# Ledger of designs, part 49: peptides against a protein of PDB entry 4M9S

Target 1, 135 residues: chain A of PDB entry 4M9S
Amino acid sequence: SRGLVGVECITPYSYKSLAMALQRCVEVLSDEDRSALAFAVVMPPGVDIPVKLWSCVIPVDICSNEEEQLDDEVADRLKRLSKRGALLSGKRMPVLTFKIDHIIHMFLKHVVDAQTIANGISILEQRLLEIGNNN

## One batch from the design tools (peptide; made by RFdiffusion4, then SolubleMPNN)

Design b1_p15_8_s3 (from b1_p15_8, 7 letters changed)
Fold by OpenDDE base, seed 2:
Structure b1_p15_8_s3 (fold): chain B 135 residues (1-135), chain A 15 residues (1-15)
Amino acid sequence: as target 1 above (135 residues)
Amino acid sequence: MDLVELGRNALLPVP
């Protein structure tokens, strides 16, 4: 039985109500958590992404240059976002990963500045190349 | 480029 991945036709009404709900959720975020959510737009939706890859794009103002502290701080931000249910889905096992849903990703594509998206992608690509060359 | 500053201003008001 080929499961029709039903294109859930989000009615314009459901989209508007969801967008309003998401906007309210974004408005109550801290500046740090809001920044983390903005940069989540550069990730492919529906994919479980390891924290190490999130740390490539999530802006963290850390006083320490310790890579381990960067990943932990990023993980804490993503955990806070995941506690708001719809924003991110966290998975602890087998590896700590976070996933952005297609609906949230679609929302972010419309509300995040296009230059910020382009810059975030460029930074991700650069840092992935650096990680790939160091391994 | 200060990513924190970019992220702070990245989310546009939804009309």
Scores: peptide ipSAE 0.091, ipTM 0.717, DockQ to the pose 0.573
Fold by OpenDDE base, seed 4:
Structure b1_p15_8_s3 (fold): chain B 135 residues (1-135), chain A 15 residues (1-15)
Amino acid sequence: as target 1 above (135 residues)
Amino acid sequence: MDLVELGRNALLPVP
């Protein structure tokens, strides 16, 4: 059975309308929440990602070196994004996770600076390797 | 490179 990879053919019109709506949403974000949204582009879309992995790429100006505070601050940012429309989908059980939808991810790929994406991916890969080596 | 600084201007205006 060839799974119909539903090519969601986003029509150029639907894309433009969605992009306009998303742009308005982005404009009203704080700088911190906007930054968090930008770095969400490095995550695979449609996957429930644990907060710990989000903390690898979400920029947090933490005054504290406590890892627990980092995860909490990241979670708060992601929660705020999840409340601002369909930007993220959060799940609390069994572990707190957030998912970026394919449509939002596609938007971000077009509007986030390419160097920022590359840097975010590099940082994620590095931190994942560090986590993997410590387990 | 401070991710916070990178993120502030990371989102380009949608044409």
Scores: peptide ipSAE 0.085, ipTM 0.739, DockQ to the pose 0.627
Fold by OpenDDE base, seed 3:
Structure b1_p15_8_s3 (fold): chain B 135 residues (1-135), chain A 15 residues (1-15)
Amino acid sequence: as target 1 above (135 residues)
Amino acid sequence: MDLVELGRNALLPVP
């Protein structure tokens, strides 16, 4: 069990000022992008997560039955978040991945409803088991 | 429970 030594990112910015700035950034998001950001809290911070795994928890109302369109729509939402206040960091190579920073993740843990976090984790675990059993 | 419905309420604007 390698404990992720939480590098407490000692930012020279007061946690309070950063939280206020992040709150303002969240307020101007669309409902869809805000929902996507909320569910980012279930991901481990500082890890490059493939879009396929994000698609397990990002809420997308897909009008089409094509699973391939799910990953693309999720990727577009995550790309929009990455362009807004560095809420996420995207990498295109070798595979399209997104990462939530420790500071953003810590903020989300305080502002996202605890029941939503618990439900999101449960859904992620269930869908990961389904992916693991189908391979 | 629909993730879309969960997401709408997940980030309430802090009053």
Scores: peptide ipSAE 0.138, ipTM 0.776, DockQ to the pose 0.522
Fold by OpenDDE base, seed 5:
Formats: sequence, structure tokens, C-alpha cells
Structure b1_p15_8_s3 (fold): chain B 135 residues (1-135), chain A 15 residues (1-15)
Amino acid sequence: as target 1 above (135 residues)
Amino acid sequence: MDLVELGRNALLPVP
């Protein structure tokens, strides 16, 4: 099956204006929130993703081994990002989920380091397999 | 793999 390499037609005009606006938004983020935004690129755009799946790739330094504290800290980071422009959209019902916008995802594909993307995808796949095997 | 280290400078300068 030849995967359609969908030429994501980034129009250079919309991209330059959006890129400049987003660069300013990224520059004023904390290091933690900026790292969370970078790893958001590994998620499929336009899909409501549960916080538990975000916790697989969002870098958190937690002092406790409690899974509940990890999900809460991840949720707080994603909530801060959702308040900054159109970066993420949060839903509380039926469960707490976050969704990355297609335009933001397209931006991140161009500005996040390719090795970081590859590593983030690999880590997500590994942790999803672990979750699936433990159920 | 330490995600914190991977997240450092993960965002490239916007072109």
C-alpha cells in the first residue's frame, strides 16, 4: 500500500504570519510547557486524546510514583497550553481529553526537531503496548 | 529514555 504522502500544502503566506505569531507564543512559554508543546506533535491532529495517553509522551519530573499525580500534572500543562491561542482544545465530558489543532500540528511538524519526533513516536508506541498488555 | 532531556531545545527556530 503506497501511503499517499499527502503534500501538506503549507501556503507560505499563511505560514509566515502564523509562524511569527506562534514563535512569540512559544518564546514566552516556560521550559516545561514548551517541551509539552513539542511532544504534542506525536499525537494525531483533530482527535480527542485522553490525558492518560498524553502522559505517555509529556515530560514530567514527578517526585512521587503515583500515576494519579502524573496525570494531574500533565493535565495542568495541557490546560495552560489550551489557554494560549488555538494550541490545544480541552473537553471535560465524557472524560478529560485534549485535541491538537490541524494548523498547529502542521506548524509543529516543521519546527520540532526530526529526531525528537521520531523518539516521541517510538516512546508512545512502546508505552501503548505496555498499557495494552497489562489490561 | 529521558523525555526531559529530549524536550530540551526540541523546538527549532521558526523559519
Scores: peptide ipSAE 0.177, ipTM 0.803, DockQ to the pose 0.572

Design b1_p15_8_s4 (from b1_p15_8, 8 letters changed)
Fold by OpenDDE base, seed 2:
Structure b1_p15_8_s4 (fold): chain B 135 residues (1-135), chain A 15 residues (1-15)
Amino acid sequence: as target 1 above (135 residues)
Amino acid sequence: MDLVALGRNALLPVP
């Protein structure tokens, strides 16, 4: 059975309506949650990403150098975003992960500043290298 | 690199 990967042909109308709905969802976020959502664009869509990898790119101003508190605060932000409908999908088992869907990710690619995307990718790559070298 | 500063106003208005 060849699964038709349904290329959801988002009609321009559906895209505009969805973009307007998503824009309204973004406007009502706190600055912190909006920033977290912006950096979600650097993650591959449709993949369950562990909180530890999200913590590499989610901007958190924590006065403490405690890594555990960073992951918890990131998890709380991502959890708030997951409660705003389809922005993120959280999964608790076997490990706490969050996933961005393709539609939200496509939206973010158009509305997040290109330099922010590039910087976020560079930071993710650097921090992944640091994690990889410490293992 | 200050991620908080980068995340600030990272979202552009949808045209």
Scores: peptide ipSAE 0.094, ipTM 0.763, DockQ to the pose 0.540
Fold by OpenDDE base, seed 3:
Structure b1_p15_8_s4 (fold): chain B 135 residues (1-135), chain A 15 residues (1-15)
Amino acid sequence: as target 1 above (135 residues)
Amino acid sequence: MDLVALGRNALLPVP
């Protein structure tokens, strides 16, 4: 039985071409959708994350104090990102969730500012503790 | 376009 050592030779050329394609895809986003995508870096890749957890880290300027409107606006931003190919994958059933793929997450880890990533993780951790203490 | 500058403008301070 010949083990096909699938050397996925991710040639540095394929990596540069993919990074350039992703960069161009990010450049044509609105400022709001680009900001939402930047904060997607704090989420674990390959996991279906419910909108409520995305609302902890997606920056939304809502003029209303209604928490229900926050989740809807976040969901609309994530839906727009999911329509732009490989940026996010949305599921509607059983609950509305969004997932970031490993390749997009790896790209974001290289292009998002390290302080932005650290702040986003800290905010997520704090808000998760607040949600956990209220249940 | 500096993507780092785009990330800095993405940090609107969460109020």
Scores: peptide ipSAE 0.051, ipTM 0.705, DockQ to the pose 0.072
Fold by OpenDDE base, seed 5:
Order: sequence, then C-alpha cells, then structure tokens
Structure b1_p15_8_s4 (fold): chain B 135 residues (1-135), chain A 15 residues (1-15)
Amino acid sequence: as target 1 above (135 residues)
Amino acid sequence: MDLVALGRNALLPVP
C-alpha cells in the first residue's frame, strides 16, 4: 500500500503571506493566549478535540483545585483564539470541541520550538494515561 | 515577539 503522503505544498508565497498575517495576529494576543496557541501545535489538525483534552496541554494558572474551573478557563482561551484570525474553529454540539486547521497547524510547526513541541506531546501522553487509568 | 521565544518561556513547569 503506497501511502501517498500528500505533500500539501503550501507555495513559499502563500506561506510568506500567511506567516506575515499570522505573525501580526499573534503579536496582538495576550501572553496567555499566545501560550495557548503555541501548545495547540501538539493536537492533530482537522480533528474536533474536546475541551478536556485541550486542558491537558494548555497552561492555566488557576487559584482553585476544581477541575471544572480548569476546563472553563481553557474553553475561554480557546474561544478567544477562535475569534482571532480563524486560529481555531469551535463546535458547541454535541459537546464543546475545538479544531486546529491544517494550514494553522503547519504554520505552528515552523514557528514553535521543537523542544516545546516534544515536551507538549510528552505532557499530553502522560495526562492521557492518567485519565485512562482513572476510568 | 517570536513564538519560538514564547515556546522557550512557555514551559512554565506545570504545577
């Protein structure tokens, strides 16, 4: 079975124009929303991801130990990103989910540090194992 | 501000 890895050839021109537009969008984010966007790179593109899985990788400083408050704060960050430059797409039904587009994800792969990506994946894997063992 | 520079700083130790 020859898997044609479809080289999504973003032309260098489309990439430069997108990179310049996205750079301007990123510069006007808060530090918290920029951090949330950076960690969005660890999610698979084109997949509707539940807020609970986003809460595994989005860094949130919460004064409460209530897990519900973590998911709410993460959801609010992701909602702000969805309103800015189509960085994410949100769905409310059947459950609240967010999706990163392939083009945005490809941009993030080039602008997020490789060690940050590796660490974010490791954190996601660890927390998914914890969730899976507690069910 | 470069997202690369954010990634180096954004590893706040998850408490």
Scores: peptide ipSAE 0.051, ipTM 0.713, DockQ to the pose 0.075
Fold by OpenDDE base, seed 4:
Structure b1_p15_8_s4 (fold): chain B 135 residues (1-135), chain A 15 residues (1-15)
Amino acid sequence: as target 1 above (135 residues)
Amino acid sequence: MDLVALGRNALLPVP
């Protein structure tokens, strides 16, 4: 039995309805949670990404330069976003990861500023190289 | 690069 890969043909109507629903969800976020959501666009969709990699691009204004506090604050932001329904999916085991779904990622590609996307990708690439060279 | 500054108003109005 060939499983019908239901090509969810995102009709322009479902896209418009989803975009309106997502817009309302975004409007009620804090500025910091909106910023975290914006930078989620630089991540590949459908992939369980460790908090450590999210900390490379999530903007955190912390008084402490302690890396542990950074990862905790990033995790708390991502947890808040995950509680807003389909924005992110969190997984605790074996490692704390978050995933952005394809639909949310497609929305973000249309509504996040192009320069923010480009800068976020560049920063992610740089920080990944730094992490890779230190191991 | 100040990510906090970059993240401010990073979300555009939905078209």
Scores: peptide ipSAE 0.114, ipTM 0.785, DockQ to the pose 0.530

## One batch from the design tools (peptide; made by RFdiffusion4, then SolubleMPNN)

Design b1_p16_1_s1 (from b1_p16_1, 6 letters changed)
Fold by OpenDDE base, seed 2:
Structure b1_p16_1_s1 (fold): chain B 135 residues (1-135), chain A 16 residues (1-16)
Amino acid sequence: as target 1 above (135 residues)
Amino acid sequence: DVEAALERTRELLASA
């Protein structure tokens, strides 16, 4: 299922607004990439987030149980998203991180299903607490 | 509240 609310807009223009442009970008994503984008809403905007932390919330159905391979799969999805407009900004050095822009984040807050947001935040909090407890 | 939750996660992220 899509984590984003589908919006159909009828307009004589190809792109009437940023929101419309972003919606069209979302529509052409694969299901996996769109899901990853949806869960990006749980990250604070404007912050370079390591892939490991992204992997706490980005759903991966088919992967090895190894953490490194999980991170690789997540990274691939985020890399694809970073190639789309301003959806994400990737940084390879010094550590591979991805950042969601404020504008994109604002967009996602309005178009991502509320339950998806809530679930994602809950999952992130839980997993971060577990990481903290395990140091 | 999403914003409040995001703030909590921000704090947790800073500690991770």
Scores: peptide ipSAE 0.248, ipTM 0.818, DockQ to the pose 0.032
Fold by OpenDDE base, seed 4:
Structure b1_p16_1_s1 (fold): chain B 135 residues (1-135), chain A 16 residues (1-16)
Amino acid sequence: as target 1 above (135 residues)
Amino acid sequence: DVEAALERTRELLASA
């Protein structure tokens, strides 16, 4: 980790400094991890979300369409992101979940392309409906 | 529970 420190209070100064730190952190990510991080913006911040739901929006380019493999690959990516400090927060118990903090989410909303965000949300909603119908 | 999480996510997304 590059030593990102959590910010308890968001000020203009804190935001600026954090943005710079986050930018540096993002720059050293692999392309696939950076892409995963970008699509994390479509998730509601502050919510522990199961890997299965993350897999609805995280692009996978090296894995088959088998659900088990997709979830594993997504989990690995999210785990790596969680090890990069403030990018994501993971919980192993009772169920493996990941959460994006509000401040990181705010950062992503400013740096991720608006059309990408819109498309990602649309895809997520569609896939969530499919999952819901199958349950 | 996956279904519960799914519903919560949908609600949150709809309100975003």
Scores: peptide ipSAE 0.200, ipTM 0.795, DockQ to the pose 0.026
Fold by OpenDDE base, seed 5:
Structure b1_p16_1_s1 (fold): chain B 135 residues (1-135), chain A 16 residues (1-16)
Amino acid sequence: as target 1 above (135 residues)
Amino acid sequence: DVEAALERTRELLASA
């Protein structure tokens, strides 16, 4: 499987205006959706990212090794996050993509555990290299 | 395109 093991999101960020509102939004998420949101920090903000690339870093431990099932599960999580407004923006055509906004990305950089970020970047880099080598 | 942007993001995150 290409998914990461689920990681708990740390939200010790100071409760200041926007941060407080975002933390409230994060707190009502399920554990798995909150973990997915945490790993969104490794993506470049403002860019429409295909689900396939999201699947490189979104933690999924239940899905089979079938790529289609993995992408579907990841897409479902991202869709739920997109329904929370500014957390993510989904685009279905021409290709299913999701985008993290700059403000949310900035928030995540401060509330997501540094080790989680480092691990996510490393794994993403490795998997991108593998994708490149296979094509 | 995406790869280039992602690389820039990685650098920023690594420095944070």
Scores: peptide ipSAE 0.197, ipTM 0.775, DockQ to the pose 0.032
Fold by OpenDDE base, seed 1:
Structure b1_p16_1_s1 (fold): chain B 135 residues (1-135), chain A 16 residues (1-16)
Amino acid sequence: as target 1 above (135 residues)
Amino acid sequence: DVEAALERTRELLASA
């Protein structure tokens, strides 16, 4: 099996704003989906990101290290997030991509642990460099 | 700084 370590996000926000609604959405997520959402903070907001690049940071525990299986599992999680309060915006054409908007990103910056953000960014940068070397 | 790091990430994503 292969997996990336993720951390659940915790929020002290009160139920008096959009943040309240978002917090409610986060609370009902499974542990794995909540972890995926937390690591979405490392993506630049407003950019359509291919699933392959999301898979660089989304924690997944899979039975094999097959890249196809990894991408499919990541895609499923991102799809669920896109259906839960529109936490992400999915686009199927020309290729499957997901985007985090600025509002959700701002929320995550406040509720995701700072060390988690730093670690996630570091991981993404490392993985992107590796992908670039393999092109 | 998170914003600076995100900018670096954006640049890397653009090249991928």
Scores: peptide ipSAE 0.246, ipTM 0.815, DockQ to the pose 0.033

Design b1_p16_1_s2 (from b1_p16_1, 7 letters changed)
Fold by OpenDDE base, seed 3:
Structure b1_p16_1_s2 (fold): chain B 135 residues (1-135), chain A 16 residues (1-16)
Amino acid sequence: as target 1 above (135 residues)
Amino acid sequence: DVEEVLERTRRLLASA
């Protein structure tokens, strides 16, 4: 997917135009994909993050608790997001990862509610601790 | 290190 790494918002007008375009893009997403995108706000921008780490914060409601199936479902959602403009950028090799751009992340910080952010951080912290204890 | 990544994210979000 085409990223926004080289894009610069040098004027307030440019920023507002981009924000409006992103908002329209978000509004046409499915509920589950929009939820996944919202939780991307707890990820650091510009970092290639493995699917396993994404699965720590992205909710999966109707799937098996098996790790492999969970990761696959999360990956599918992230793949769909990566195909919606520059919302996410994915890499299949050497390891399947997804990255959120700084501009998109900044947008999410403005539109995602504080409670969702807090919940996402809490969930991520808990699951990372569990992963660490199991290793 | 995932813990460092998490801490970086916290700082970024807090600075908003």
Scores: peptide ipSAE 0.233, ipTM 0.799, DockQ to the pose 0.037
Fold by OpenDDE base, seed 1:
Structure b1_p16_1_s2 (fold): chain B 135 residues (1-135), chain A 16 residues (1-16)
Amino acid sequence: as target 1 above (135 residues)
Amino acid sequence: DVEEVLERTRRLLASA
């Protein structure tokens, strides 16, 4: 999967400076952080989402299969994204959550690869079903 | 459909 398309893309934004700023932020991300950002497109915008749900779609390659380590790695990635031009907003208290803004979400819907979106949807649907059954 | 999945996620969050 390509994840996010290149800098040259068509955006619906009338304010080109915002689109350009977002594109620059995406370009300087590592491959793994950019991938994490791409999958944020399947999360509902404007909602404080706990790390547990983020971990359902964020691809992580860790040396252990322990869930605690998975959540920590996902949290680190989301934390880095939150420090890059408000791509995400983090909330530590009372529970660690991350939220994607409506504007950022709209941007992602136009620049994220269609296959990435499809994969994210499939993965999230599967994980939500599993969580619902095990909860 | 992204919107359908988003709605499911919202419902899950509301119940958590």
Scores: peptide ipSAE 0.333, ipTM 0.855, DockQ to the pose 0.029
Fold by OpenDDE base, seed 2:
Order: structure tokens, then C-alpha cells, then sequence
Structure b1_p16_1_s2 (fold): chain B 135 residues (1-135), chain A 16 residues (1-16)
């Protein structure tokens, strides 16, 4: 299994309509989905990112470390996020990808703590190196 | 492609 400590996104900008709306969306998420959303901050906005890359940073607790199982679990979380409107957008063709929009990404940059961001970057870098070494 | 994503990530987050 691969796991990260769950993270919540809480905005201090309670008087901004966007922040308020997003905060409400975040609050009703499961802990797992909320953590997935938090780590979306390390992805470049406006880019269709394949599930494999998402799986590098999205925390998953599974019995097997088989890549396909990891991807499936990550995909399920991202799919749920994509069904909540502006949080993520998914595409199934040509391959399954998910994209974070600029506005949401900006929100995350302001509400996700610096340590979480740093951890996400470090983990992403590590996993990308591993992928590169294994290919 | 992977390196490109990583670089984008670093640049975007560094500018925050």
C-alpha cells in the first residue's frame, strides 16, 4: 500500500463567493476525496493529466501495490471529484485523463498548506524518477 | 513528457 496523511482544504477567504462555494464543496467530500483534491495542487492547471501521473501523488491505501489497482482507485476518486463540477474535469478518450482548472488551482494554492505542497512535489519527483528508471 | 510535467509543477508552485 501507498499512503499519505489526509489533508483538508480550508479557505480563510470566507467572504469571497468563489471561496465560499468551493469551501462548501470541499466540506462535503469524503476524507479520501478531499485529500486527493489537496494534492491536485501539484499538477499543472489546464493540462489533461493521465491517471498514471495522478497516481504518483494521490494517497491510496490498497492491499496490493499493483499499478493497475492503484490507477483504478485513483481514477475512482478523481471521477468523483470531476462529478462535482469545477473541481476537476475528466476525459475518457483517447486515454483517461483529469484536468484541474486554473481557478480551482489558484484556490488550492492559497488554501493548501506549504508543507503539503512541498510533500506533494517531493513525492511526485520521487515517483517520476522511479517511473523513469523502470521504463 | 514526464519531465515536462515536473518542470511545470515546479515553476507553478515556485511562483506561488
Amino acid sequence: as target 1 above (135 residues)
Amino acid sequence: DVEEVLERTRRLLASA
Scores: peptide ipSAE 0.219, ipTM 0.795, DockQ to the pose 0.030
Fold by OpenDDE base, seed 4:
Structure b1_p16_1_s2 (fold): chain B 135 residues (1-135), chain A 16 residues (1-16)
Amino acid sequence: as target 1 above (135 residues)
Amino acid sequence: DVEEVLERTRRLLASA
């Protein structure tokens, strides 16, 4: 199955100006959008990732976990994140993709809790294995 | 390992 139950991320990191600015951006997000951003840490930075792959690790709420709506819900969250400055960059053509910047990714690696990272890695590895075996 | 997973993702995208 794709996706995971939502996990909230709390970030205590703010030692430098960049970290402080990013922390402010994170703090104004909704819980679900903040969780989506947290799990972006397991995506390779600087790469346009299709929504289908994002949906493997973006946590979904119980109210919006229908398979037929999963990609749309994930896309909506990623779109909202892309509207918050440099958190994500979206590209619609040729297919809808989102990219996390290297700087944002480095920030996430330092502030996302170890358990969230571990969960995201585990789920993504499983999904990549399944996708890879079907190609 | 995070880096290993990231690399696997990159390989998947490159082969698609």
Scores: peptide ipSAE 0.364, ipTM 0.857, DockQ to the pose 0.029

Design b1_p16_1_s3 (from b1_p16_1, 8 letters changed)
Fold by OpenDDE base, seed 5:
Structure b1_p16_1_s3 (fold): chain B 135 residues (1-135), chain A 16 residues (1-16)
Amino acid sequence: as target 1 above (135 residues)
Amino acid sequence: EVEEKLAETTALLASS
């Protein structure tokens, strides 16, 4: 596990807990990246999730709804999150995937608003049905 | 595997 050592935070203060460190990391994110991170709570921790599935829950409202462009935008956000150290782990090969760590997921479960979680679940379920219907 | 885990996680979160 990465633990605290993998967290990239901007702070002059020592942290009393991993949660405090993560909170500071979250605070410096852009609104878009923070939103993406919040919705990561609906993903199973420790699992390499393909970008296509991430795109089902990550809100994107500034680009085309075309799958290719949507996936690219989502991938960019997740990539930025992965560069924050402990927030996400990305794999480029053989398929582009991102994984949320158990520790991060646990953190999110405590700090993400219940309505956001509910929305994420609803959106995911809807999108999965659409994917299934298109296949 | 991914889809199974996804469904499981979703169900757990929904029940919380």
Scores: peptide ipSAE 0.310, ipTM 0.857, DockQ to the pose 0.034
Fold by OpenDDE base, seed 3:
Structure b1_p16_1_s3 (fold): chain B 135 residues (1-135), chain A 16 residues (1-16)
Amino acid sequence: as target 1 above (135 residues)
Amino acid sequence: EVEEKLAETTALLASS
């Protein structure tokens, strides 16, 4: 018996319910994890992004100046977010990457402060230029 | 304005 793959039509009702569920998930996060999630909005949805690139935009309040430790701290935050189910998807092999889903990204675009988004974009672009010049 | 900048950044990242 081939199960009827029901085309789940995303109804406006389904979207509203999902948004409410996501809002609850955000509210229970720590301040640092919530901040990390906010800056995830600057990443392209549906793309596996290496931790190195996440580290360009995810703010780290207290860490050593060593780049290796910074990446580890960012990775830990992203891992915690991925454990919340729908927020992020992580892959460990062959390279540690994290991906934001289109639905989550759309949610963030509406709830994250405009100034935060603008700052995140500016920081990311600046860091990318620096990486490009060093290569 | 913010949406425009986000689109530009997304395009940049997708091309890299």
Scores: peptide ipSAE 0.175, ipTM 0.772, DockQ to the pose 0.040
Fold by OpenDDE base, seed 4:
Structure b1_p16_1_s3 (fold): chain B 135 residues (1-135), chain A 16 residues (1-16)
Amino acid sequence: as target 1 above (135 residues)
Amino acid sequence: EVEEKLAETTALLASS
């Protein structure tokens, strides 16, 4: 199945149709994957983002506190999302990155609650500060 | 580069 890959919004109607399809796609996700997708809204669309930066906003509960394992868990979630059509696009080489589509990002901006967006921004800013201080 | 885009997006989202 090709999913939503290649779907583009060219009219308001196309957007509505796509939104309905996306809603169905979101509904079949696991709770953890759906949560990951929600926080993807804080990422700039059309930009290849390293997994390390994704890990700043994707909520993960892991058994270990190792950063490597955190990144691996985040990567697994993002990989699953990338299999859902146009939700995310993964790039394995040279560095594992994921990119959110412009249309998907636009969709998320409208369906993700304002508090989640605010929290995601706050968390991202905090984690970036921590990373910057540790480098 | 990525950080710049992140900052722009964050600013945009914060103003929404």
Scores: peptide ipSAE 0.304, ipTM 0.856, DockQ to the pose 0.037
Fold by OpenDDE base, seed 2:
Structure b1_p16_1_s3 (fold): chain B 135 residues (1-135), chain A 16 residues (1-16)
Amino acid sequence: as target 1 above (135 residues)
Amino acid sequence: EVEEKLAETTALLASS
């Protein structure tokens, strides 16, 4: 899986059942959705993040370069992740946003490899600069 | 607000 160290991970969680449940949730994801989840680690936990900002870091491999289509593809991935319960929380109104909670974020910080985290940060920073320059 | 939190998070992650 892109961005994840492996199927088994070391977790600081005291409750083994929670960690195992999270691992099982990750294992059943598609590669695309798992990648999206991995890059969610760069987002601040507990914050409702607009899809546009998610689109800055979520890798898209097959869609066109149109921003609207990219946002839609990202939204679809995040929606699928949100249906997994604890992974993400989505809000459709008034603005489509997704939020990663603190527990999941902490989980990701331990299971997502350092290079993926670094890449995600770099990508986010670059895209934010591009957005800022184009505005 | 979101951008500020993003900056904080990226800074934290970059330093970790």
Scores: peptide ipSAE 0.294, ipTM 0.850, DockQ to the pose 0.032

